# Designs tried in a protein design run: peptides against a protein of PDB entry 4QMF. Part 1

Scores and structures below are computed, not measured.

Target 1, 175 residues: chain A of PDB entry 4QMF
Amino acid sequence: ESSFMTLFPKYRESYLKTIWNDVTRALDKHNIACVLDLVEGSMTVKTTRKTYDPAIILKARDLIKLLARSVPFPQAVKILQDDMACDVIKIGNFVTNKERFVKRRQRLVGPNGNTLKALELLTKCYILVQGNTVSAMGPFKGLKEVRRVVEDCMKNIHPIYHIKELMIKRELAKR
Structure headers, positions and changes below count from the first letter of each chain, unless a header shows other numbers.
Peptide ipSAE was made for these designs. It is ipSAE averaged over its two directions, with the distance scale d0 held at 1.0 Angstrom where the peptide's residues are scored. Compare it between designs on one protein only; published cut-offs may not apply.
The geometry check fails a fold that doesn't show the stated peptide or that is severely misdrawn somewhere.

## One batch from the design tools (peptide; aimed at target 1 N156 I163)

Design b1_p8_1 (made by RFdiffusion4)
Pose (drawn by RFdiffusion4):
Structure b1_p8_1 (pose): chain A 175 residues (1-175), chain P 8 residues (1-8)
Amino acid sequence: as target 1 above (175 residues)
Amino acid sequence: VEEEFVEL
C-alpha cells in the first residue's frame, strides 16, 4: 500500500549499487520492500502484507532520502532506530547567483571543515553538506538548532554568533 | 560581512 520514492544523482549510483544488498537486508528486518531503479535513477520503499508496524515506512523514506544526499550507509541506517530523527535542509533557493551561494555554503563548512565540525559538537548532531542540501541526524532540539544555523547562514548572517551562543549555553549548563 | 571561523 504505502510507497515512497526519491531520486538520486548519478555520482551516487555506484555507491548505492554496491551497498543496496545491505539496504534491503536492513529493511527486511522491518519487512519493508525496496527497489533500486538504475535507468530512472531512483529508490523506492514500500510496505508489504507482512509488515508489522507500517509507520516505520516514514523512517524508511528518510533512509533513502539520506542515501540520495551522499550520507554514508552506516550513518544512515541509524534513522531506523527510535531515538533518531533527521532533517535534509534545502539551500538552493536562497541565492540566485552561483558565486554567492558557494561563498555562503563554504562559510557554512569553513576552513578544514572546522566550523561544521564545531556545530556537530555543539548540537550533538551528524551534519553533511552536499550540493544543494545539508543533511542532519540526531536529537530533535539539536536538529532545530542546525536548521536555524544553516538557514541563517545561507542568508548573510554569519555562523559565529550562533556558535558563540551555543558555546555559552554549553558552559552555562556545565556549572 | 567579516569572515570569521572556529578552528579545532

Design b1_p8_1_s1 (made by RFdiffusion4, then SolubleMPNN; from b1_p8_1, 4 letters changed)
Fold by OpenDDE base, seed 3:
Structure b1_p8_1_s1 (fold): chain B 175 residues (1-175), chain A 8 residues (1-8)
Amino acid sequence: as target 1 above (175 residues)
Amino acid sequence: MEEVYVYL
């Protein structure tokens, strides 16, 4: 039997309590057991003797990882689909200076979130910037592009450069 | 941290 556990920040507790019955119901369809521990601040997923597909436990692991990083349940639950992949990009360790970190993270979002929306459209990914991580969901090609733009943004390469490159590549692929 | 428990 396989089991995965993830810790979640205290500020997620109220939300996770609210949606946990929906998490349970989504995982029960695959005979995956789950536990929310409010004392430890953890989520656990487990295979059972009735789990038919052994690969679904890896999807369940990814579900609880996304939920711990503030992805809403109606978006996070899509990870249980075979065609959906995810990535959780750690951004907090690229820059020691807090002000420089905040400025670079804000460049990824842009004015009114327009930079992030442009990146989501070009990569066909959902993208959530939260705290010290960026969570992304979508096709593997799009996730690779998102990771490059996010990491380069934290390395002081402005996202607008990559957005312009992705726009040109999209126009060339339509010809 | 992800902890993996494999019970055989």
Scores: peptide ipSAE 0.038, ipTM 0.691, DockQ to the pose 0.014
OpenDDE base, seeds 1, 2, 4, 5: peptide ipSAE 0.034, 0.036, 0.027, 0.037; ipTM 0.683, 0.681, 0.707, 0.710; seed 2 fails the geometry check

Design b1_p8_1_s2 (made by RFdiffusion4, then SolubleMPNN; from b1_p8_1, 4 letters changed)
Fold by OpenDDE base, seed 3:
Structure b1_p8_1_s2 (fold): chain B 175 residues (1-175), chain A 8 residues (1-8)
Amino acid sequence: as target 1 above (175 residues)
Amino acid sequence: MKEEYVYL
């Protein structure tokens, strides 16, 4: 039997309590058991004797990881689909200076979220910038592009440069 | 973030 546990920050507790019945119902369709521990602040997913697909436990692991990183349940549950992949990019360790970190993270979002929306459209990914992580969901190619843009942004390469490159590549691929 | 894997 396989089991995965993920810790969540205290500020997620209220939300996770609210949606946990929906998590349970989504995982029950695959005969995956789940537990929300409010004392430890953990989510656990487990295979059962009735789990038919052994690969679904890895998707259940990814579901609780996304939920711990503030992804809303209606988006996070899409990870259970076969064609959907995810990535959780840690951004907190690229810069020691807090103000420089906040400025670089804000460049990824841009004015009115327009930089982030452009990146989502070009990569065909969902992207959530929260705290010290960026969560992304989508095709593997798009996720690779998102990771590059996010990491380079934290290394002081402005996201607009990569957005322009992705726009040109998309235009050339239509010819 | 602590991830724990238990295989039984």
Scores: peptide ipSAE 0.034, ipTM 0.691, DockQ to the pose 0.016
OpenDDE base, seeds 1, 2, 4, 5: peptide ipSAE 0.033, 0.028, 0.024, 0.031; ipTM 0.675, 0.672, 0.685, 0.670

Design b1_p8_1_s3 (made by RFdiffusion4, then SolubleMPNN; from b1_p8_1, 4 letters changed)
Fold by OpenDDE base, seed 2:
Structure b1_p8_1_s3 (fold): chain B 175 residues (1-175), chain A 8 residues (1-8)
Amino acid sequence: as target 1 above (175 residues)
Amino acid sequence: MPEEYVYL
């Protein structure tokens, strides 16, 4: 039997309590057991003797990882779909200076979230910039593009450069 | 940061 545990930050506790019955119901359809530990601040997913597809535990692992990183349940639960992948990009370690980190992270979002929305549309991904991580959900190709843009942004390459490149590539692919 | 633990 396989089991995965993910720690979550304290500020997620109230939300996770609220949605945990929905998590349980979603995982029960796959015969995956789950536990919310409020003392430790952890979520656990486990295969059972009734789990038919052993690979679904990896998607359940990804579900709790996304939930721990502030992805809302109605979006995070889509990870259980076969065509959906995710990535949790750690951005907190690229820059030691807090002000520089905040400035670079803000560039990913842009004015009124327009930079992020453009990146989501071009990559066909959902993208959430929260704290020290960027969570993304979508096709593997799109996720690879998101990771590149996010990491490059934290390395002081402005996202607009990549957005322009992705726009050109999209127009070329329509021909 | 959140940590992942794997039990196989």
Scores: peptide ipSAE 0.073, ipTM 0.739, DockQ to the pose 0.019
OpenDDE base, seeds 1, 3, 4, 5: peptide ipSAE 0.052, 0.065, 0.053, 0.061; ipTM 0.731, 0.735, 0.742, 0.737

Design b1_p8_1_s4 (made by RFdiffusion4, then SolubleMPNN; from b1_p8_1, 3 letters changed)
Fold by OpenDDE base, seed 1:
Formats: sequence, structure tokens, C-alpha cells
Structure b1_p8_1_s4 (fold): chain B 175 residues (1-175), chain A 8 residues (1-8)
Amino acid sequence: as target 1 above (175 residues)
Amino acid sequence: VEEKYVYL
């Protein structure tokens, strides 16, 4: 049997408690067991003897990972769909200086979130910038583009440059 | 936040 555990930060505890019945119900459809440990601050997913699809446990792993990274349940649960992939991009290790980190992270969001919204539209991904990670959900091609833009932003390449490039590539692909 | 994988 396969089991996966993900730790979550204390600030997620209240939210995870409120939605855990919905998590359980979603995973029960696939005969995946789940446990919320409030003492350890962990979520666990497990296959059971009734789990028919062995691959669904990997999606359940991805579900709890997304939830731990502040993705809301109605969005995170879409990972259980076959056509949906995700990525959790660690951004905290690219820059040692806290102020430089905050500044580069803010560039991903942009004024009023407009940079992030443009990137979401162009990549056909959901994107959440939270803490030391960027969580993304969508098609594999779009996720690859998101990861490149996010990592390059932490390497001081401005997201607007990549957005312009993605716009041009999109217009060229329509011809 | 690290993932721990346990294969049983």
C-alpha cells in the first residue's frame, strides 16, 4: 500500500479542519483514505484494499500538497481529474536577502495582480503565489511555461518580458 | 514544507 504525508503551516489548520469532510468525501470516491493530524500538523493519504486505480494516490498526494500551500479546496480538488496536472515551485531559495525576495515575488503578482492574471490566461493555468512557493494547476505545457517564468523572476528576469514573448508565440500559433 | 513518502 502507498502512503503520502504533507506537513502544513499552523496558519492553515483552521481552514483544513473546516474542509476536511469535503476532502474525505472526494477521496472516498476513489477508495483513498485520508487523515488530518492537528498535533503534527500533517495530512496523510493512503491506498486501501479497495483502491482500484493505483495512479489516483499520486493525485491524492498532489491534492494535500496543494492544500498545504494555501490552494482553496474547490480549486485543489480539480487535481483528481485526469487532464489536470499541478506544480509547486519553491521560490524561497533563489535569494538570501529577504527584501530582494519580497521584491521579486511581488513582480510575479504585479500591480493589482495583473501580471499574475495575464500569466494565468496565457498558460491556461491557475496560479497562487503564497509564502515561499508558487502553486500552479493546468496542462503540462502551461505548467512548464509557469515554472520558467517563476524561476526566471526569482533570477531577476522580469515576468513582463516572458508575458510579451508568450503573447507573440500565441499569435504566431494562430497562423 | 517537505513531503514524506512512506511505501507500506
Scores: peptide ipSAE 0.056, ipTM 0.690, DockQ to the pose 0.017
OpenDDE base, seeds 2, 3, 4, 5: peptide ipSAE 0.048, 0.055, 0.050, 0.056; ipTM 0.684, 0.690, 0.695, 0.691

Design b1_p8_2 (made by RFdiffusion4)
Pose (drawn by RFdiffusion4):
Structure b1_p8_2 (pose): chain A 175 residues (1-175), chain P 8 residues (1-8)
Amino acid sequence: as target 1 above (175 residues)
Amino acid sequence: EILFNFDE
């Protein structure tokens, strides 16, 4: 009955092709069927007659979505867990110009990826920047903070104010 | 130390 599909770029195909056996196995634990269409370049997740809880299909949809945005499989299967949520943030329709987009995304990740790592430490979330998207995984509150920072960064508001704020909040909680 | 990029 329930079926969700997603598209993936070609540079990702090789990785998925070699880890797909691990994906259907992880999904087999929940009795969710999945198909990888190489010609179309897509992934599909479906519920079956023998699926215990159909709602997990939503999580399965998130899994393949994370896989389409260059999130590594070991990190991605965590979405099938309970205390795990995700958010794939689209950053394409903020800037019409290509140079400014790169400028703000590079500002998002920063030198040596440090500022990006700092966000991971402060929001307690896994964050991955790829092409037109920023994929995030972890606690709901930290996810809200990540979306806030990313969206406010793709708009010309620098992430330094947010990082400072989160650092102050963290030290206040330390007390 | 946290490093920032200051590009537009």

Design b1_p8_2_s1 (made by RFdiffusion4, then SolubleMPNN; from b1_p8_2, 3 letters changed)
Fold by OpenDDE base, seed 3:
Structure b1_p8_2_s1 (fold): chain B 175 residues (1-175), chain A 8 residues (1-8)
Amino acid sequence: as target 1 above (175 residues)
Amino acid sequence: EILFDYSE
């Protein structure tokens, strides 16, 4: 049997405690065991003798990874679906200057979150910007586009450039 | 993430 463990930051503890019964119930449907360790600050998922699909443990791994990075459970649990993929993009190491980091991260969100919403629509992905990571869920093609936009933004390429390109490509595809 | 095999 296989097991995966991920650490979570202290500020997520309260939330994870409140939803852990829901996590357990969702994973029980696939005969995947799970453990929340509040002392260590970790989540663990394990296959059991009753686990039928061995690949589901990888999705369970992704589930706890998403939860650790502040994705709400109702969204994160969708990762257990066969057609759903995810990516956790680390953005904290692109810029050493804190002020510059915050400024570029804010560009991803934009005024009233409009930039992020546009990117979500164009890529057909769910996107959450939190702390030093960007979490995304959706089709592989969309996830690839999200990662490019996010990383380029941290490299001082404005998201609006990519959004315009995506819009143009979308219009051309309709013709 | 950490992978642990406990089957054997």
Scores: peptide ipSAE 0.023, ipTM 0.637, DockQ to the pose 0.013
OpenDDE base, seeds 1, 2, 4, 5: peptide ipSAE 0.020, 0.020, 0.022, 0.023; ipTM 0.608, 0.615, 0.637, 0.666

Design b1_p8_2_s2 (made by RFdiffusion4, then SolubleMPNN; from b1_p8_2, 4 letters changed)
Fold by OpenDDE base, seed 2:
Order: sequence, then structure tokens, then C-alpha cells
Structure b1_p8_2_s2 (fold): chain B 175 residues (1-175), chain A 8 residues (1-8)
Amino acid sequence: as target 1 above (175 residues)
Amino acid sequence: EILYSYLE
């Protein structure tokens, strides 16, 4: 039996309670068991005797990880698809100054969310900037690009640089 | 497209 557990912050408790039946139903299709522990503040996924695909437990692990980091269920559940990967990028440790951290994190989003939307389109990824993490879902190649842009942004390299580069690459790929 | 609008 394989089992994985993820802690979630207190502010996610209410939401997780509301969607947990949906989580259970989604995982039941793969014969993966799951438990929401409100006392500990944890989510657990487990293989069962009927689990057919041994790799699905790793996707279930990723599912609860994404949910813990504020990704909404309708998006997070897509991780169970074979062609979908994810990454949770910790951004809180790059800058010690809180004001500088907030400023650089905001650069990822940009005015009216345009920077983030551009990055999502170029990488074919879903991206959520929340708190001290950036969660991303999509193809592996796109995820690598997202991580580069996100980390560089926290290192004071403005995302516009990478967006320009990605746009050029996209245009070249059409030929 | 939004990408070109962003660069403008």
C-alpha cells in the first residue's frame, strides 16, 4: 500500500470541506482512497487492493498538493489525466524584504493580470499565483518555462524579457 | 491577440 499526506493551511478548510465529495468521486474512478482530516488539517490519498495503475497514486498526491495551494478543484482534478503535469514553485524565500517580495510577485501578475495571461498562453499552462507559491499545470516543456520565468522574476529579472523571448520562439515555430 | 496588445 502506498500513501501520501499533505497539510493545508487553515484558510483552505472551508473550501476543502465543500469539494471533498467531488475529490472522493474523482479518485474512486481509480480506486484510490482519500481522507480529509479537519483536526490535523491534512489530506491523505491511498492505494487500495483494487488500484490497477500504480502510477495514479502519484497523480493523486499531486492533486492534494495542488488543492492545498489554493488551486480550485475543477482545475486541480485535471492532474489525473495522463498528459497533465504540475509544479508548485516556492517563491517566498527569494527575497527577505516583504515589500520587495510583494512587488516582484505582482510583476508576475502584471496590470489587469495581463502578464500572467500572456505567460499562460505562451506556455500552454494554467498558472496560479497565491501567497508564497506559484502553482502551474500543463505540459512538461511549458512547466519548465514557467519555473524559469517565475524564479527569475523573484531574482529581479522582469517577466517581460521572457515573454518577448517566448513570443519570438512561437513565431519561429510557425514556420 | 492579447499577446501583441500586451507588448504595445
Scores: peptide ipSAE 0.035, ipTM 0.719, DockQ to the pose 0.125
OpenDDE base, seeds 1, 3, 4, 5: peptide ipSAE 0.006, 0.006, 0.033, 0.035; ipTM 0.380, 0.380, 0.718, 0.715

Design b1_p8_2_s3 (made by RFdiffusion4, then SolubleMPNN; from b1_p8_2, 5 letters changed)
Fold by OpenDDE base, seed 2:
Parts: sequence; C-alpha cells; structure tokens
Structure b1_p8_2_s3 (fold): chain B 175 residues (1-175), chain A 8 residues (1-8)
Amino acid sequence: as target 1 above (175 residues)
Amino acid sequence: EILYSYLP
C-alpha cells in the first residue's frame, strides 16, 4: 500500500483542523485514508484495501501538498478531478536579497491583483502567491505557462511581457 | 475584457 506525508507550517494548523473533516469526507469517496498529526505538523494520505483507482493516491498527495501551501480547501479539493493538475513553484531561492525578492514577488500580483488575474485568465489556472511558493491548478498547458512566467519574474523578466505575448497568441487562435 | 484594460 502507498502512503504520502507532507509537513505544514505552524500557521496553517488552525485552518487545517477546521477543514479536516471535509478532507476526510472527500478522500473517503475514493477509499483513501488520511491522518492529521498536530504534534508532528503533518498530513498523511494512504491507500486502503478498498482503493480502486491506483492513480487517486497521487492526487491525494497533491491535495495535502496544496493545503500545506495555503490553498483553500474548496479550491484544493478540485485536484481530485481527473482533468485537474497542479504545480507548486518554489520562488524563495531565486534572489538572496529580501527586498528584491519581495519586489519581484509583488510583480506577480500587480496593482490590485490585476497582473495575477490576467495570468489566471490567460492560462485558465488558479494561482496563489504565498510566502516562498506559488501554487497553481489547471490544465497542463496552462501550468507550463504559469511556471515560465513565475520563474522568469523571479529572474527579473516582468510578467507584463508574457501577458502581452499570451494575449496575442489568444487573439491569433480565434482566427 | 479585463485583459485589454490591464495593458497600458
């Protein structure tokens, strides 16, 4: 039987406690067992003898990974759908200077969140910028685009460049 | 659309 464990930061504990019954119910539909360990600060998912779909455990793994990175449950649980993929992009190591890191991370969000919203619309992804990671959920093609924009942003390529490119590509595809 | 409004 397969098992996966993910650690979560202390500040997520209260939220995870609140939604864990919902997590359990969602995974029970697939006969996946789950455990929230508040002492260790971990979430675990595991197959059972009744698990039918062997691939669902990987989605369960992704679910707890997303939850650990501050994705809300109503969004994170969508990962259990067959057509939904995700990516957790680590952005904390691209820049050593803290102020520069914060500035570049803020560029992903933009004024009033407009940059992030534009990127979400163009890629058909959900995107959450939190701490040292960017979490994304959506179609595989869109996820590849998100990762490119996010990493390039941390490398000092402004997201507006990619947004413009994606917009042009979208317009061309309508013809 | 929101996308076009975002671009300068």
Scores: peptide ipSAE 0.030, ipTM 0.704, DockQ to the pose 0.126
OpenDDE base, seeds 1, 3, 4, 5: peptide ipSAE 0.008, 0.007, 0.030, 0.029; ipTM 0.460, 0.472, 0.708, 0.697

Design b1_p8_2_s4 (made by RFdiffusion4, then SolubleMPNN; from b1_p8_2, 3 letters changed)
Fold by OpenDDE base, seed 2:
Structure b1_p8_2_s4 (fold): chain B 175 residues (1-175), chain A 8 residues (1-8)
Amino acid sequence: as target 1 above (175 residues)
Amino acid sequence: EILFSYLE
């Protein structure tokens, strides 16, 4: 029997309580058990004797990870699909100066969210910038690109550089 | 799309 647990920050508690029945229902389809522990502030997923696909527990693990990092349930639950992958990129440790951190994180989003939207379109990924992490969901190839752009941004390489490259590559691929 | 904004 396999089990995975993730902690969630206090500010997510109210939301997680609200959607937990939906989480349970989604996982029940795969005979995965789940527990929300409000005292500890944790989510747990477990295989059962009726779990048919052994790999689904890993997706369940990813589900609770995404939920802990503020991804909304309607989006996070898509991780249970076979063709969907995810990545949670920690960005909080790249820069020691808080002001510099905020500035670089904001570059990922850009004016009116345009930079982030462009990146999502080019990589075919969902991307959420929240706190000290960037959560992404999509095809594996796209996720690799997202991680590169995100980490480089925190290393002071402006996302526009990568966006331009991705745009060129996309145009070339249409031929 | 807004991608044209990055065309330089």
Scores: peptide ipSAE 0.037, ipTM 0.729, DockQ to the pose 0.119
OpenDDE base, seeds 1, 3, 4, 5: peptide ipSAE 0.012, 0.034, 0.035, 0.034; ipTM 0.477, 0.719, 0.724, 0.723

Design b1_p8_3 (made by RFdiffusion4)
Pose (drawn by RFdiffusion4):
Structure b1_p8_3 (pose): chain A 175 residues (1-175), chain P 8 residues (1-8)
Amino acid sequence: as target 1 above (175 residues)
Amino acid sequence: SLEFLPND
């Protein structure tokens, strides 16, 4: 009955093609069927007659969505867990110009990826920047903070204010 | 310490 599909870019195809057997196995635990269409370049997740809880299909949809945005499989299967939520942030329709987009995304990740790592430490979330998207996984509150930082960064508001704020909040909680 | 890129 329930079926969700997503598209993936070609540079991702090889990785998925070799890890797909691991995906259908992880989904087999929940009795969710899945197909990988190479010609179309898509992934599809479906519920079956023998699926215990159909609502997990939403999580399965998130899984393949994370897989389409270059999130590694071992990190991605965590979405099938309970205390895990995700958010794939679209950053394409903020800047019409291509140079400024790269400038702000590179500001988002920063030198040696440090500021991006700092966000991971402060929001307690896994964050991955790829092309036109920023994929995030973890606690709901930290996810809200990540979306806030990313969206406010793709707009010309620098992430330094946010990082300072979160650092101050963290030290205040330390007391 | 952290290093930052400037605004455009």

Design b1_p8_3_s1 (made by RFdiffusion4, then SolubleMPNN; from b1_p8_3, 3 letters changed)
Fold by OpenDDE base, seed 3:
Structure b1_p8_3_s1 (fold): chain B 175 residues (1-175), chain A 8 residues (1-8)
Amino acid sequence: as target 1 above (175 residues)
Amino acid sequence: DLEFLPLP
């Protein structure tokens, strides 16, 4: 029997409580059990005797990980699909200065979210910049590109540089 | 302009 637990911050409690029945329903389709512990502030997923696919528990683990990092349920639940992967990129430890951290994090989003939207389109990923993490969902190749751009941004490499590079690569691949 | 949300 396989089990995974993820802690969530207090500010997510109200939201998680409201959607937990939907989480349960989604996981029940795969015979995965789940528990929301409001005292500990944790989510747990576990296999049951009726779980047929042992790999689905890893997707359930990823689901609760995404939910803990502020990904909305309608997006996070897509991780249960076979063609979807995810990544949670920790960005909080790249910069010690709070103001510099905020500035670099804001560069990932850009004016009116245009930088983020461009990255999502080019990588074919969903991307959420929230708090000290960036959550991404999509194909493995796209996720690798997202991680590079995000980490480089926190290392003071402008996302626009990578966007230009990705655009050029895309145009070259069409020839 | 992003809301500060700590990592647990």
Scores: peptide ipSAE 0.028, ipTM 0.714, DockQ to the pose 0.050
OpenDDE base, seeds 1, 2, 4, 5: peptide ipSAE 0.021, 0.022, 0.021, 0.020; ipTM 0.657, 0.654, 0.648, 0.643

Design b1_p8_3_s2 (made by RFdiffusion4, then SolubleMPNN; from b1_p8_3 with N7L D8P)
Fold by OpenDDE base, seed 5:
Structure b1_p8_3_s2 (fold): chain B 175 residues (1-175), chain A 8 residues (1-8)
Amino acid sequence: as target 1 above (175 residues)
Amino acid sequence: SLEFLPLP
């Protein structure tokens, strides 16, 4: 029997309460049990005697991890699909100065979210910038690219550079 | 669709 637990910030409590029945239903299809602990502020997933695929627990782990980092359930639940992977990139420790952190984080999003949207399209990933993390879902290749762009951004390499590079690569691949 | 982006 395998079990995984993740903590979630207090501001997620209301939302998680609202969608937890949906989480339960999604995981029940795989015979994975789940628990929402509002006192501790944690989510737990665990295998049961009826769990058929032992690997699905790892996806369930990822599901609660994504939910803890503000990914909406309709998107997060896609992690249970075989062809979907995810990454939660910690960005809060790259810069000590709060203002600098906020500025660099905002660069990932860009005006009206256009920078982030471009990155999503180019990498074929879903990307959510929230708090001290960036959550991404998609193919492994795309996730690798996202992590590079995100980390480089926090290291003061502007995302536009990578986006342009990805655009060029994509264009060349079509010819 | 993606629009043209200038170099940083």
Scores: peptide ipSAE 0.025, ipTM 0.688, DockQ to the pose 0.157
OpenDDE base, seeds 1, 2, 3, 4: peptide ipSAE 0.024, 0.024, 0.023, 0.022; ipTM 0.680, 0.680, 0.678, 0.672

Design b1_p8_4 (made by RFdiffusion4; failed a check: a repeat of another design)
Pose (drawn by RFdiffusion4):
Structure b1_p8_4 (pose): chain A 175 residues (1-175), chain P 8 residues (1-8)
Amino acid sequence: as target 1 above (175 residues)
Amino acid sequence: SLEFLPND
């Protein structure tokens, strides 16, 4: 009955093609069927007659969505857990110009990926920047903070204010 | 420490 599909870019195909057997196995635990269409370049997740809880299909949809945005499989299967939520942030329709987009995304990730790592430490979330999207996984509150930082960064508001704020909040909680 | 890139 319930079926969700997503598209993936070609540079991702090889990775998925070799890890797909691991995906249908992880989904088999929940009795969710899944198909990988190479010609179309898509992934599909479906519920079956023998699926215990159909609502998990939403999580399965998130899984393949994370897989389409270059999130590694071992990190991605965590979405099938309970205390795990995700957010794939679209950053394409903020800047019409290409150079400025790269500038602000590069500002988002920063030198040696340090500022991006700093966000991971402060929001307690896994964050991955890829092409036109920023994929995040973890606690709901930290996810809200990540979206806030990313969206406010793709707009010309620098992430330094946010990082400082979160650092101050963390030290205040330490007390 | 952290290093930052400037605004455009």

Design b1_p8_4_s1 (made by RFdiffusion4, then SolubleMPNN; from b1_p8_4 with N7L D8P)
Fold by OpenDDE base, seed 5:
Structure b1_p8_4_s1 (fold): chain B 175 residues (1-175), chain A 8 residues (1-8)
Amino acid sequence: as target 1 above (175 residues)
Amino acid sequence: SLEFLPLP
């Protein structure tokens, strides 16, 4: 029997309460049990005697991890699909100065979210910038690219550079 | 669709 637990910030409590029945239903299809602990502020997933695929627990782990980092359930639940992977990139420790952190984080999003949207399209990933993390879902290749762009951004390499590079690569691949 | 982006 395998079990995984993740903590979630207090501001997620209301939302998680609202969608937890949906989480339960999604995981029940795989015979994975789940628990929402509002006192501790944690989510737990665990295998049961009826769990058929032992690997699905790892996806369930990822599901609660994504939910803890503000990914909406309709998107997060896609992690249970075989062809979907995810990454939660910690960005809060790259810069000590709060203002600098906020500025660099905002660069990932860009005006009206256009920078982030471009990155999503180019990498074929879903990307959510929230708090001290960036959550991404998609193919492994795309996730690798996202992590590079995100980390480089926090290291003061502007995302536009990578986006342009990805655009060029994509264009060349079509010819 | 993606629009043209200038170099940083």
Scores: peptide ipSAE 0.025, ipTM 0.688, DockQ to the pose 0.157
OpenDDE base, seeds 1, 2, 3, 4: peptide ipSAE 0.024, 0.024, 0.023, 0.022; ipTM 0.680, 0.680, 0.678, 0.672

Design b1_p8_4_s2 (made by RFdiffusion4, then SolubleMPNN; from b1_p8_4, 3 letters changed)
Fold by OpenDDE base, seed 3:
Structure b1_p8_4_s2 (fold): chain B 175 residues (1-175), chain A 8 residues (1-8)
Amino acid sequence: as target 1 above (175 residues)
Amino acid sequence: DLEFLPLP
């Protein structure tokens, strides 16, 4: 029997409580059990005797990980699909200065979210910049590109540089 | 302009 637990911050409690029945329903389709512990502030997923696919528990683990990092349920639940992967990129430890951290994090989003939207389109990923993490969902190749751009941004490499590079690569691949 | 949300 396989089990995974993820802690969530207090500010997510109200939201998680409201959607937990939907989480349960989604996981029940795969015979995965789940528990929301409001005292500990944790989510747990576990296999049951009726779980047929042992790999689905890893997707359930990823689901609760995404939910803990502020990904909305309608997006996070897509991780249960076979063609979807995810990544949670920790960005909080790249910069010690709070103001510099905020500035670099804001560069990932850009004016009116245009930088983020461009990255999502080019990588074919969903991307959420929230708090000290960036959550991404999509194909493995796209996720690798997202991680590079995000980490480089926190290392003071402008996302626009990578966007230009990705655009050029895309145009070259069409020839 | 992003809301500060700590990592647990």
Scores: peptide ipSAE 0.028, ipTM 0.714, DockQ to the pose 0.050
OpenDDE base, seeds 1, 2, 4, 5: peptide ipSAE 0.021, 0.022, 0.021, 0.020; ipTM 0.657, 0.654, 0.648, 0.643

Design b1_p8_4_s3 (made by RFdiffusion4, then SolubleMPNN; from b1_p8_4, 3 letters changed)
Fold by OpenDDE base, seed 3:
Structure b1_p8_4_s3 (fold): chain B 175 residues (1-175), chain A 8 residues (1-8)
Amino acid sequence: as target 1 above (175 residues)
Amino acid sequence: ELEFLPLP
């Protein structure tokens, strides 16, 4: 039997408690068991003797990982689809200075979220910037592009340069 | 405004 656990921060407890019946129902369709431990602050997923596809446990692992990183359930549950992949990009370790970190993280979002929205559209990904991580969901090609833009932003490369490059590449691919 | 609560 395969099992995976993830810890979640205390501020997610009320939300996770509220949606846990929906998580259970989504995983039951695949015969994956799940446990929410409110004392430890953990989520666990495990295979059962009735699990038909052994690979679905990896998607269940990714589901609880996304939920722990503040991705809403209606978006996170899409990871159970075969065509959907995810990435959780750690951004907290690129910069030691807190003010510089906050400024670089804000560049990913941009004015009114316009930079993030442009990146989502160009990569065909969902992207959530939260705390010390960026969560992304979408096709593998798009996820690779998101990771590059996010990491380069933390390395002081402005996202606008990559957005311009992605726009040009998209127009060239239509010819 | 996405209030970015710090993840641990």
Scores: peptide ipSAE 0.026, ipTM 0.670, DockQ to the pose 0.056
OpenDDE base, seeds 1, 2, 4, 5: peptide ipSAE 0.023, 0.015, 0.019, 0.018; ipTM 0.660, 0.606, 0.608, 0.617

